# Peptides against a protein of PDB entry 2YKT: the designs that were tried, part 11

Target 1, 231 residues: chain A of PDB entry 2YKT
Amino acid sequence: SRSEEMHRLTENVYKTIMEQFNPSLRNFIAMGKNYEKALAGVTYAAKGYFDALVKMGELASESQGSKELGDVLFQMAEVHRQIQNQLEEMLKSFHNELLTQLEQKVELDSRYLSAALKKYQTEQRSKGDALDKCQAELKKLRKKSQGSKNPQKYSDKELQYIDAISNKQGELENYVSDGYKTALTEERRRFCFLVEKQCAVAKNSAAYHSKGKELLAQKLPLWQQACADPS

## One batch from the design tools (peptide)

Design b1_p11_1_s2 (made by RFdiffusion4, then SolubleMPNN; from b1_p11_1, 7 letters changed)
Fold by OpenDDE base, seed 5:
Structure b1_p11_1_s2 (fold): chain B 231 residues (1-231), chain A 11 residues (1-11)
Amino acid sequence: as target 1 above (231 residues)
Amino acid sequence: SLEEELKKILS
């Protein structure tokens, strides 16, 4: 029946969230933590590289003929420092605004969804059982009427059962329909949350890249001419 | 350009 099919669809939505979405989200969080760690490693490695560049700048500053190039090398290292600071801020946001929040939600969601599904199933079954009972009573009444010498005495009661069955059928269909809409909304909400959090990450990442581009664009022309224009 | 292609994909 239509109601049975919709009921199956509803249950499948909940099952998909619990068995597919949530485990995948946990994996996503784990991969995010791994990515964060790797980027932290990049920051550390970069520090070593640019500290070594500073050392080269010191040597230039000590020379008689290359003093001005020392300042250039120091500026290069300083720009890197500023870019790395921006990266660290991005990583902090990545951790606090994405990973932590997703982890908190996914941990609690399994219990929530189980309870929601059970509630739906219980009420659906209750309505279904009530319908079945009414149908059974009508069938019993009809059998009695067929064996009676006065079938007309059962006519009013038969109509009452027919009406009750119709009403209960409608209630069941409406409940299952609403249940399906609710389940789809729950699924969509979870995807939307992920999208929104990822948008925040994207904005922070864009800010990091923009700052780097800005700083380098400002200084690069000066650095490029440093050897051609001895002071 | 690469940028134009990316914009197209993300449109």
Scores: peptide ipSAE 0.006, ipTM 0.383, DockQ to the pose 0.044
Fold by OpenDDE base, seed 3:
Structure b1_p11_1_s2 (fold): chain B 231 residues (1-231), chain A 11 residues (1-11)
Amino acid sequence: as target 1 above (231 residues)
Amino acid sequence: SLEEELKKILS
């Protein structure tokens, strides 16, 4: 029946969230943590590299003929520091506004979805059983009427059962239909939450890239000229 | 190239 098919679809939505979406989201969070760790590693490695660059700048500053190049090398290291600070800000946001929030939600979601599915199944079964009972009673009544010398005696009661069956069938169909809409809404809400949090990450990432571009664009012409025009 | 592919996706 249409109601049975819709019921199966509803259950499948909940199952897909619990068995596919949530495990995939857990993996996404894990991969995010790995990415964060790798970027933190880049920060540390970069510090060593640019600290060594500062040392080269110190040597230039001590020379008689290359003092101005010392300042250039120091500026290069300083610009890197500023860019790296912006990266750290981005990573902080990435951790606190995306990973932590997703982790909290996914841990609570399994219990929530299980309860929601069970509630739906219980009510669906209750309505289905009530319908089946009325249908069975109508069949019994019709059998009794066929064996009776006065079938007209049962006509009013038969009409009452027919009306009851029609009403219960409609209620069941509406309930299952609403259940399916609710399940789809729950699924969409989860994807929307992910998209919204990822948008925040994208904004922070854009700020990081913009700051780096601005700083380098400002200084690079000066650095490129430093060797061509000694002081 | 990857850049060309990205431009197609974002267009």
Scores: peptide ipSAE 0.005, ipTM 0.378, DockQ to the pose 0.037
Fold by OpenDDE base, seed 4:
Structure b1_p11_1_s2 (fold): chain B 231 residues (1-231), chain A 11 residues (1-11)
Amino acid sequence: as target 1 above (231 residues)
Amino acid sequence: SLEEELKKILS
């Protein structure tokens, strides 16, 4: 029946979220944590490199013929520090606005969805069983009427069962239809949440890249000219 | 330009 098919579709949506989406989201979070750790590693390694660059700048500053190049090397290290600060802010946002929030959601969601599905199934079954009972009673009544010397005795009761079946069928169809819409909304809400959180990360990432580009674009021409200028 | 190439890739 149409109601049975829609019921199957509804259950499949819940099952897809629980068995496919949520596990995939957990994996996404795990990959995000790995990515965060790698970026933190890059940050640490970069610090060592630019600290060593500062040391080269110190040596230049102590030289007789390369003092001005010391300032250039210090500026290079300082620009890196500023870029690094932007990266740290981006990483903080990545952790707090994406990973933590997704992790909190996915941990709570398993129990929520299980309860929601169970509630739907229980009510759907209850309505279905009530319909089946009325149909069975009508069938029994019709058998009695066919074997009776006075079939007219059962006519009013037959009409009552027919009306009850019609009403229960309509109620079941409406319930399952609403259930399907609810399930689809639950699925869409989860994807939208992911998209929105990823957009926040993208904005913070853009700020990091923009700041780095601006700082380097401003200073690079000056640094490139440093060796051409006589001491 | 690099930007044009990126736009092409993202299109």
Scores: peptide ipSAE 0.005, ipTM 0.370, DockQ to the pose 0.032
Fold by OpenDDE base, seed 1:
Structure b1_p11_1_s2 (fold): chain B 231 residues (1-231), chain A 11 residues (1-11)
Amino acid sequence: as target 1 above (231 residues)
Amino acid sequence: SLEEELKKILS
């Protein structure tokens, strides 16, 4: 029946969220943590590299003929520090606004969805059973009427069951239809949450890249001229 | 600090 088909579709939506979406989201979070760790590692390694660059700048500053190049090397190291600070801010946001929030949501979602599905199933079954009972009683009544010497005795009761079946069928169809819409809304809400959190990450990443580009574009011409213009 | 000196040079 139409109601049975829609019921199966509804259950499949919940099943897809619980068995496909949520496990995939957990994996996404795990991959995000790995990515965060790698970026933190890059930051640490970069610090060592540019600390060594500062040491080269100190040596230049102590020289007789390359003193001005010491300042250039110091500026290069400082620009790097500012870029890394921006990266660290991005990483904090990535951790706090994406990973932590997704982890909290996915952990609670299994319980929520299980309860929601169970509630839907219980009510759907209750309505279905009530309909089946009325249909069975009507069938029983019709059999009795066919065997009776006075079929008219059962006419009013037959009409009552027909009306009850019609009403219960309509109620079941409406309930299952609403259930399907609710399930689809639950699925969409989860994807929207992911998209919104990823948009925040994208915004912070854009800020990181913009700051780096700005700082380097400002200073690079000066650094490139330093060797061509000895003091 | 070294960091403060670097900031001065960059500014």
Scores: peptide ipSAE 0.000, ipTM 0.275, DockQ to the pose 0.013

Design b1_p11_1_s3 (made by RFdiffusion4, then SolubleMPNN; from b1_p11_1, 6 letters changed)
Fold by OpenDDE base, seed 2:
Formats: C-alpha cells, structure tokens, sequence
Structure b1_p11_1_s3 (fold): chain B 231 residues (1-231), chain A 11 residues (1-11)
C-alpha cells in the first residue's frame, strides 16, 4: 500500500543517517584530525627551517660585504612568522569550529535518532494495529449480518466501522507522510550543519592564504633585487 | 524550496 511504501521510505532515511551518514561523518572527523596533525607537523618543521635561515642572516650581518643581505634574510624569516601565525589561527578554527563541533554532534546524534525512529515506529504500529482491528471487526460484523435474519440490525454499526476505517486510514497515511518529511528534514539538517561548519573553516583558510599572498607580494620584489643592488 | 521538493517527491 501507499502507506506501507511511505513507511519503508521513512525508515530507510533514518537507517541511512544512522548507518551511512554518521559513520561516514566519524571517518571525516578522523581524517580531519589527521590533516590537522600533518599541518601542525609542517608548522613545526618550517620553524626549524626558518630558524636556520635567521642564523644565515646573522652571519650575513656580521660580514663586511653582505651586511645588507642579512636584513633580507631576516625579513624572509619574519614574513614566514607572520604567515605561520595565520596558519595557526586557521588550524585553531579547523579544530574548534569544525572537528570538535562535529564530533560532539555525531556522538549525540546516535541516541537522538534511535529515539526518534523508535517513537515513529511505535506510533506507526499503533495506528496500523488500530486500523487492522477495525477492519477485522467489520469483517466479523459482515459475517454475522449475512447469517442473520435481520441484517438491518447491523447496518448502523457497519457504517460506523466503514467510517472509522476510512478515518484511520487517512490518519495513518498523514502520519507516515509527515514522518517522511520529518526524516528528510533531519537528514538535510545534518548536511547543512556540515556545510556551515566547513564554510567557517573555509573563511579562515582564505584569510591565511590571503595574508600570505599579500606579505610575499609586498616583499618578494625587494628580495629579488637584493643581490643586484649592493649597498 | 525543500518543502516544494518534498511535496513533489510525495506526490
């Protein structure tokens, strides 16, 4: 029946969220943590590299013929420091605005969805059982009427059951339909949450890249001319 | 809208 098919669809949405979406989201979070760790590792490694560059700058500053190049090397290291600061801000956002929040949500969601599905199933079954009961009673009444010498005695009750069945059928269909809409909304809400959190991270990532580009664009011409223009 | 899409699916 239409109601049965709609019921199946509704349950499938919940199952998809619970068995596909949430596990995939957990994996996404795990991959995000790995990505964060790798980026932190890059930051650490870069620090060592640019600290060594500073040392080269110090040596240049102590030289008689390359003193001005010391300043250039220091500037290179300083620009890196500023870029690193932006990266750290991005990583902080990545952790706090995406990973942590998603992790909190996905852990709570399992219990929530289980309860929601159970509630839906319980009510759906209750309505279905009530409908079945009315149908059974009508059938019983019709059999009794057919065997009776006075069928008119049961006519009013028959009409009442017919009306009740119609009403219960409609109620069941509406309930299941609403349930399906609710389930789809729940699914969409979860994707929207992910998108919104990813947008927050993207904004901070953009800021990191923009700052880096600006700083390098400003200084690179100067650095490129440093050897050609000895002071 | 989501509502319109849902109505279409359920129609």
Amino acid sequence: as target 1 above (231 residues)
Amino acid sequence: SLEEELKEILS
Scores: peptide ipSAE 0.008, ipTM 0.517, DockQ to the pose 0.074
Fold by OpenDDE base, seed 1:
Structure b1_p11_1_s3 (fold): chain B 231 residues (1-231), chain A 11 residues (1-11)
Amino acid sequence: as target 1 above (231 residues)
Amino acid sequence: SLEEELKEILS
């Protein structure tokens, strides 16, 4: 029946969220943590590299003929420090606004969805059973009427069961239809949450790249001229 | 802005 088909579709939506979406989201979070760790590692390694660059700048500053190049090397290291600070801020946001929030949501979602599905199933079954009972009673009544010497005595009761079946069928169809819409809304809400959190990450990443580009673009011409213009 | 502040510090 139409109601049975829609019921199966509804259950499949919940099943897809619980068995496909949520496990995939957990994996996404795990991959995000790995990515965060790698970026933190890059930051640490970069610090060592540019600290060594500062040491080269110190040596230039102590020289007789290359003092001005010392300042250039210090500026290069300082620009890097500012870029790395921006990266660290981005990573904090990535952790706090994406990973932590997704982790909290996915952890609670299994319980929520299980309860929601169970509630739907219980009510759907209750309505279905009530319908089946009325249909069975009508069938029994019709059998009695066919075997009776006075079938007219069952006419009013037959009409009552027919009306009850019609009403219960309509109620079941409406309930299952609403259930399907609710399930689809639950699925969409989860994807929207992911998209919104990823948009925040994208915004922070854009800020990081923009700032780095601006700082380097400002200083690079000066650094490039330093060797061509000895003091 | 933070960018302007950084430009000032690095100038």
Scores: peptide ipSAE 0.000, ipTM 0.239, DockQ to the pose 0.018
Fold by OpenDDE base, seed 3:
Structure b1_p11_1_s3 (fold): chain B 231 residues (1-231), chain A 11 residues (1-11)
Amino acid sequence: as target 1 above (231 residues)
Amino acid sequence: SLEEELKEILS
């Protein structure tokens, strides 16, 4: 029946969230943590590299003929230090605004979805059983009427059961339909939450890249000219 | 701003 098919679809939505979406989200969070760790590693490695660059700048500053190049090397190191500081801030936001919040949501979601599905199943079964009982009673009444010398005696009661069955069928169909819409809404809400949190990360990332580009673009012409025009 | 601060430091 249409109601049975819709019921199966509803259950499948909940199952898909619990068995596919939530495990995939957990994996996404894990991969995010790995990515964060790797980027933190980049920041640490960059510190060593630019500290070594500063040392080269110190040597230039000690020379008689290359003093101005010392300042250039110091500027290069400082600009990259500032860029790395911004990366660390972005990573903090990435952790606190995306990973932590997703982790909290996914941990609570299993219990919530299980309860929601059970509630739906219980009510769906209750309505289905009530409908089945009315249908069974109508069949019994019709059998009794066929064996009776006065079938007209049961006509009013038969009409009452027919009306009851029609009403219960409609209620069941509406309930299952609403259940399916609710399940789809729950699924969409989870994807929307992910998208919104990822948008925040994207904004922070864009700001990081923009600032880096601006700082480097400002200084690069000066650095490129330093060797051509000795002081 | 960060940019202004950097300009001062790196001037």
Scores: peptide ipSAE 0.000, ipTM 0.233, DockQ to the pose 0.016
Fold by OpenDDE base, seed 5:
Structure b1_p11_1_s3 (fold): chain B 231 residues (1-231), chain A 11 residues (1-11)
Amino acid sequence: as target 1 above (231 residues)
Amino acid sequence: SLEEELKEILS
């Protein structure tokens, strides 16, 4: 029946969230933590590289013929420092605004969804059982009427059962329909939350890249001419 | 939209 089909679909939505979405989200969070750690490692390694560049700048500053190139090398290292600071801010946001929030939600969601599904199933079954009972009573009444010498005495009661069955059928269909809408909304809400949080990460990442591009674009022409224009 | 799709499915 239509109601049975919608019921199955509703249960499948909840099962998909619990058995597919949530485990995948946990994995996503884990991969995010790994990515964060790797980027932190990049920051540390980069510091060593540019500290070494500063040392080269110091040597240039001590020379008689290359003093101005010392300043260039220092500027290169300083621009890197500013870019790395921006990266660290991005990582902080990545951790606090994405990973932590997702982790908090996914940890509680399994229990929530289980309870929601059970509530739905309980009420659906209750309405179904009530319908079945009414149908059974009608069938019993009809059997009695067929064996009676006065079938007309049962006519009013038969109509009452028919009406009751119709009403209960409608209630069940409406309940299952609403349940399906609710389940799909729950699923969509979870995806939307992920998308929104990922958008925040994307914005922060864009800011990081933009700052780096800006700083380098400002200084690179000066650095490129440094050897050609001795002071 | 989701709402439109739901209406179609449940019609």
Scores: peptide ipSAE 0.007, ipTM 0.505, DockQ to the pose 0.069; fails the geometry check

Design b1_p11_1_s4 (made by RFdiffusion4, then SolubleMPNN; from b1_p11_1, 7 letters changed)
Fold by OpenDDE base, seed 2:
Structure b1_p11_1_s4 (fold): chain B 231 residues (1-231), chain A 11 residues (1-11)
Amino acid sequence: as target 1 above (231 residues)
Amino acid sequence: SLEEELKSILS
């Protein structure tokens, strides 16, 4: 029946969220943590590299013929520091705005969805059982009427059951339909949450890249000319 | 809209 098919669809949505979406989201979070760790590793390694560059700048500054190149090397290190600050902000956002919030949501969601599905199933079954019972009673009544010498005695009751069946069928269909809409809305809400959090991270990432581009674009021409312009 | 899409799916 239409109601049975829609019921199956509704349950499948909940199952998809619970068995596909949520596990995939947990994996996404795990991969995000790995990515964060790798970026932190890059940060640490870069610090060592540019600290060493500063040392080279110090040596240049101590020389008689290369003093101006010392300033260039210091500027290179300073630009890196500024870029690094932006990276750290991006990483904080990545952690706080995406990973932490997703982790909190996915942890709570399993219980929520289980309860929601159970509630739906319980009510759906209750309505279905009530309908079945009413149909069974009508069938019994018709059998009695068919065997009776006075079928008119049961006419009013038969009409009552017919009306009740019609009403219960309609209620069941409406309930299942609403349930399906609710389930799809729940699914969409979860994807939207992910998209929104990813957008927040993307904004911070853009800021990091923009700052780097700006700083390097400003200084690179100067650095490229440094060897051609001895002091 | 989502609502319209849902109605379409359920039709």
Scores: peptide ipSAE 0.008, ipTM 0.530, DockQ to the pose 0.075
Fold by OpenDDE base, seed 1:
Structure b1_p11_1_s4 (fold): chain B 231 residues (1-231), chain A 11 residues (1-11)
Amino acid sequence: as target 1 above (231 residues)
Amino acid sequence: SLEEELKSILS
């Protein structure tokens, strides 16, 4: 029946969220934590590299013929420090605004969805059972009427059951239809939340790249000319 | 396909 098909579709939406979406989201969070750790590792390794560059700048500053190049090397290290500070801010936001929030939600969501599905199933079954009961009673009544010497005795009761079945069928169809819309809305809400959180990550990433581009664009021409203009 | 959509975004 149409109602049975719609019921199966509704259950499949909840099943897809619980068995496909939520496990995939947990994996996404795990991969995000790995990515964060790797970027933190890059930051640490970069610090060592540019600390060594500062040491080269100190040596240039102590020389008689390369003092101005010492300042260039210090500027290079300072620009890097500013870029890394921006990266650290991005990573902090990535952790606090994406990973932590997704982790909190996915942990609670399995319980919520199980309860929501159970509530839907219980009510759907209750309405279905009530319909089946009325249909069974009508069938029994018709059998009695066919075997009776006075079939007209059962005519009013038959009409009452027919009306009750029609009403209960309509109620069941409406309930299942609303249930399907609700399930689809729950699914969409979860994807929208992920998209919104990822938009925040993209915004922070754009800020990081813009700051780096700005700082390097300002200083790079000066650094490139440093060797061509001996003092 | 998802691949075609991604190509259109990256293009």
Scores: peptide ipSAE 0.006, ipTM 0.408, DockQ to the pose 0.045
Fold by OpenDDE base, seed 3:
Structure b1_p11_1_s4 (fold): chain B 231 residues (1-231), chain A 11 residues (1-11)
Amino acid sequence: as target 1 above (231 residues)
Amino acid sequence: SLEEELKSILS
């Protein structure tokens, strides 16, 4: 029946969230943590590189003929420091605004969804059983009427059962339909939350890239000219 | 300090 098919679809939505979405989200969080760790590693490695650049700048500053190039090398190192600070701020946001919040939700979600599904199943079964009972009673009544010397005495009861069955069928269909809409809404809500949190991360990432571009664009022409201009 | 010098250079 239509109601039975829609019931199966409803259950499948919950199962998909529990068995596909949530495990995938856990993996996403894990991959995010790995990415964060790698970026932290880049930060550390970059520090060593630019510290070494500062050392080269010191040597230039001590020279008689290359003193001005020392300042250039120091500027390069400082710009890197500022860019790196911006990256660290982005990483903090990435951790706090995305990973932590997703992790908290996914851990609670399994229990929530299980309870929601069980509640739906219990009520659906209850309504289905009540409908089946009324249908069975109507069938029994019709058999009695066929074997009776006065079938007309059962006509009012037959009409009552027919009305009851119609009402219960409608209630069941509506309940299952609402259940399906609810399940789809639950699924969409989870995807929307992910998208919104990723948008926040994207904004911070954009700020990092913009700051780096601005700083480098400002200084690079000066650095490129440094060797052409004698002190 | 080196940090102060760097800040001065970028100012």
Scores: peptide ipSAE 0.000, ipTM 0.250, DockQ to the pose 0.012
Fold by OpenDDE base, seed 4:
Structure b1_p11_1_s4 (fold): chain B 231 residues (1-231), chain A 11 residues (1-11)
Amino acid sequence: as target 1 above (231 residues)
Amino acid sequence: SLEEELKSILS
């Protein structure tokens, strides 16, 4: 029946979220944590590299013929520091605004969806059982009427069951239809949440890249000229 | 510009 088909579709949406989306989201979070750790590693390694560059700048500053190049090397390290600050802000956002929030959501969601599906199934079954009962009673009544010497005795009761069946069928169809819309909305809400959190990360990432580009574009021409100018 | 080209590729 149409109601049975819609019921199967509704259950399949919940199953897809619970068995496909949520496990995939957990994996996404795990991959995000790995990515965060790798970026933290890059940050630490970069600090060591530019600290070593500062040491080269100190040596230049102590020289008699290369003092001005010391300032250039220090400026290079300072620009790195500023870029690093932007990266740290991006990583903080990545952790707090994406990973932590998704992790909290996915843990709570398993119990929530299980309860929501169970509630839907219980109510759907209740309505279905009530319909089946009325149909069974009508069938029994018709059998009694066919074997009776006075079939007209059962006519009013037959009409009552027919009306009850029609009403219960309509209620079941409406309930299952609403259930399907609700399930689809739940699925969409989860994808939208992921997209919105990823957009927040993208904004912070853009700020990091823009700041780096700006600082390097400003200073690079000066650094390139440093060796061409005689001391 | 390179930026415009990249935007075009990503669009």
Scores: peptide ipSAE 0.006, ipTM 0.364, DockQ to the pose 0.035

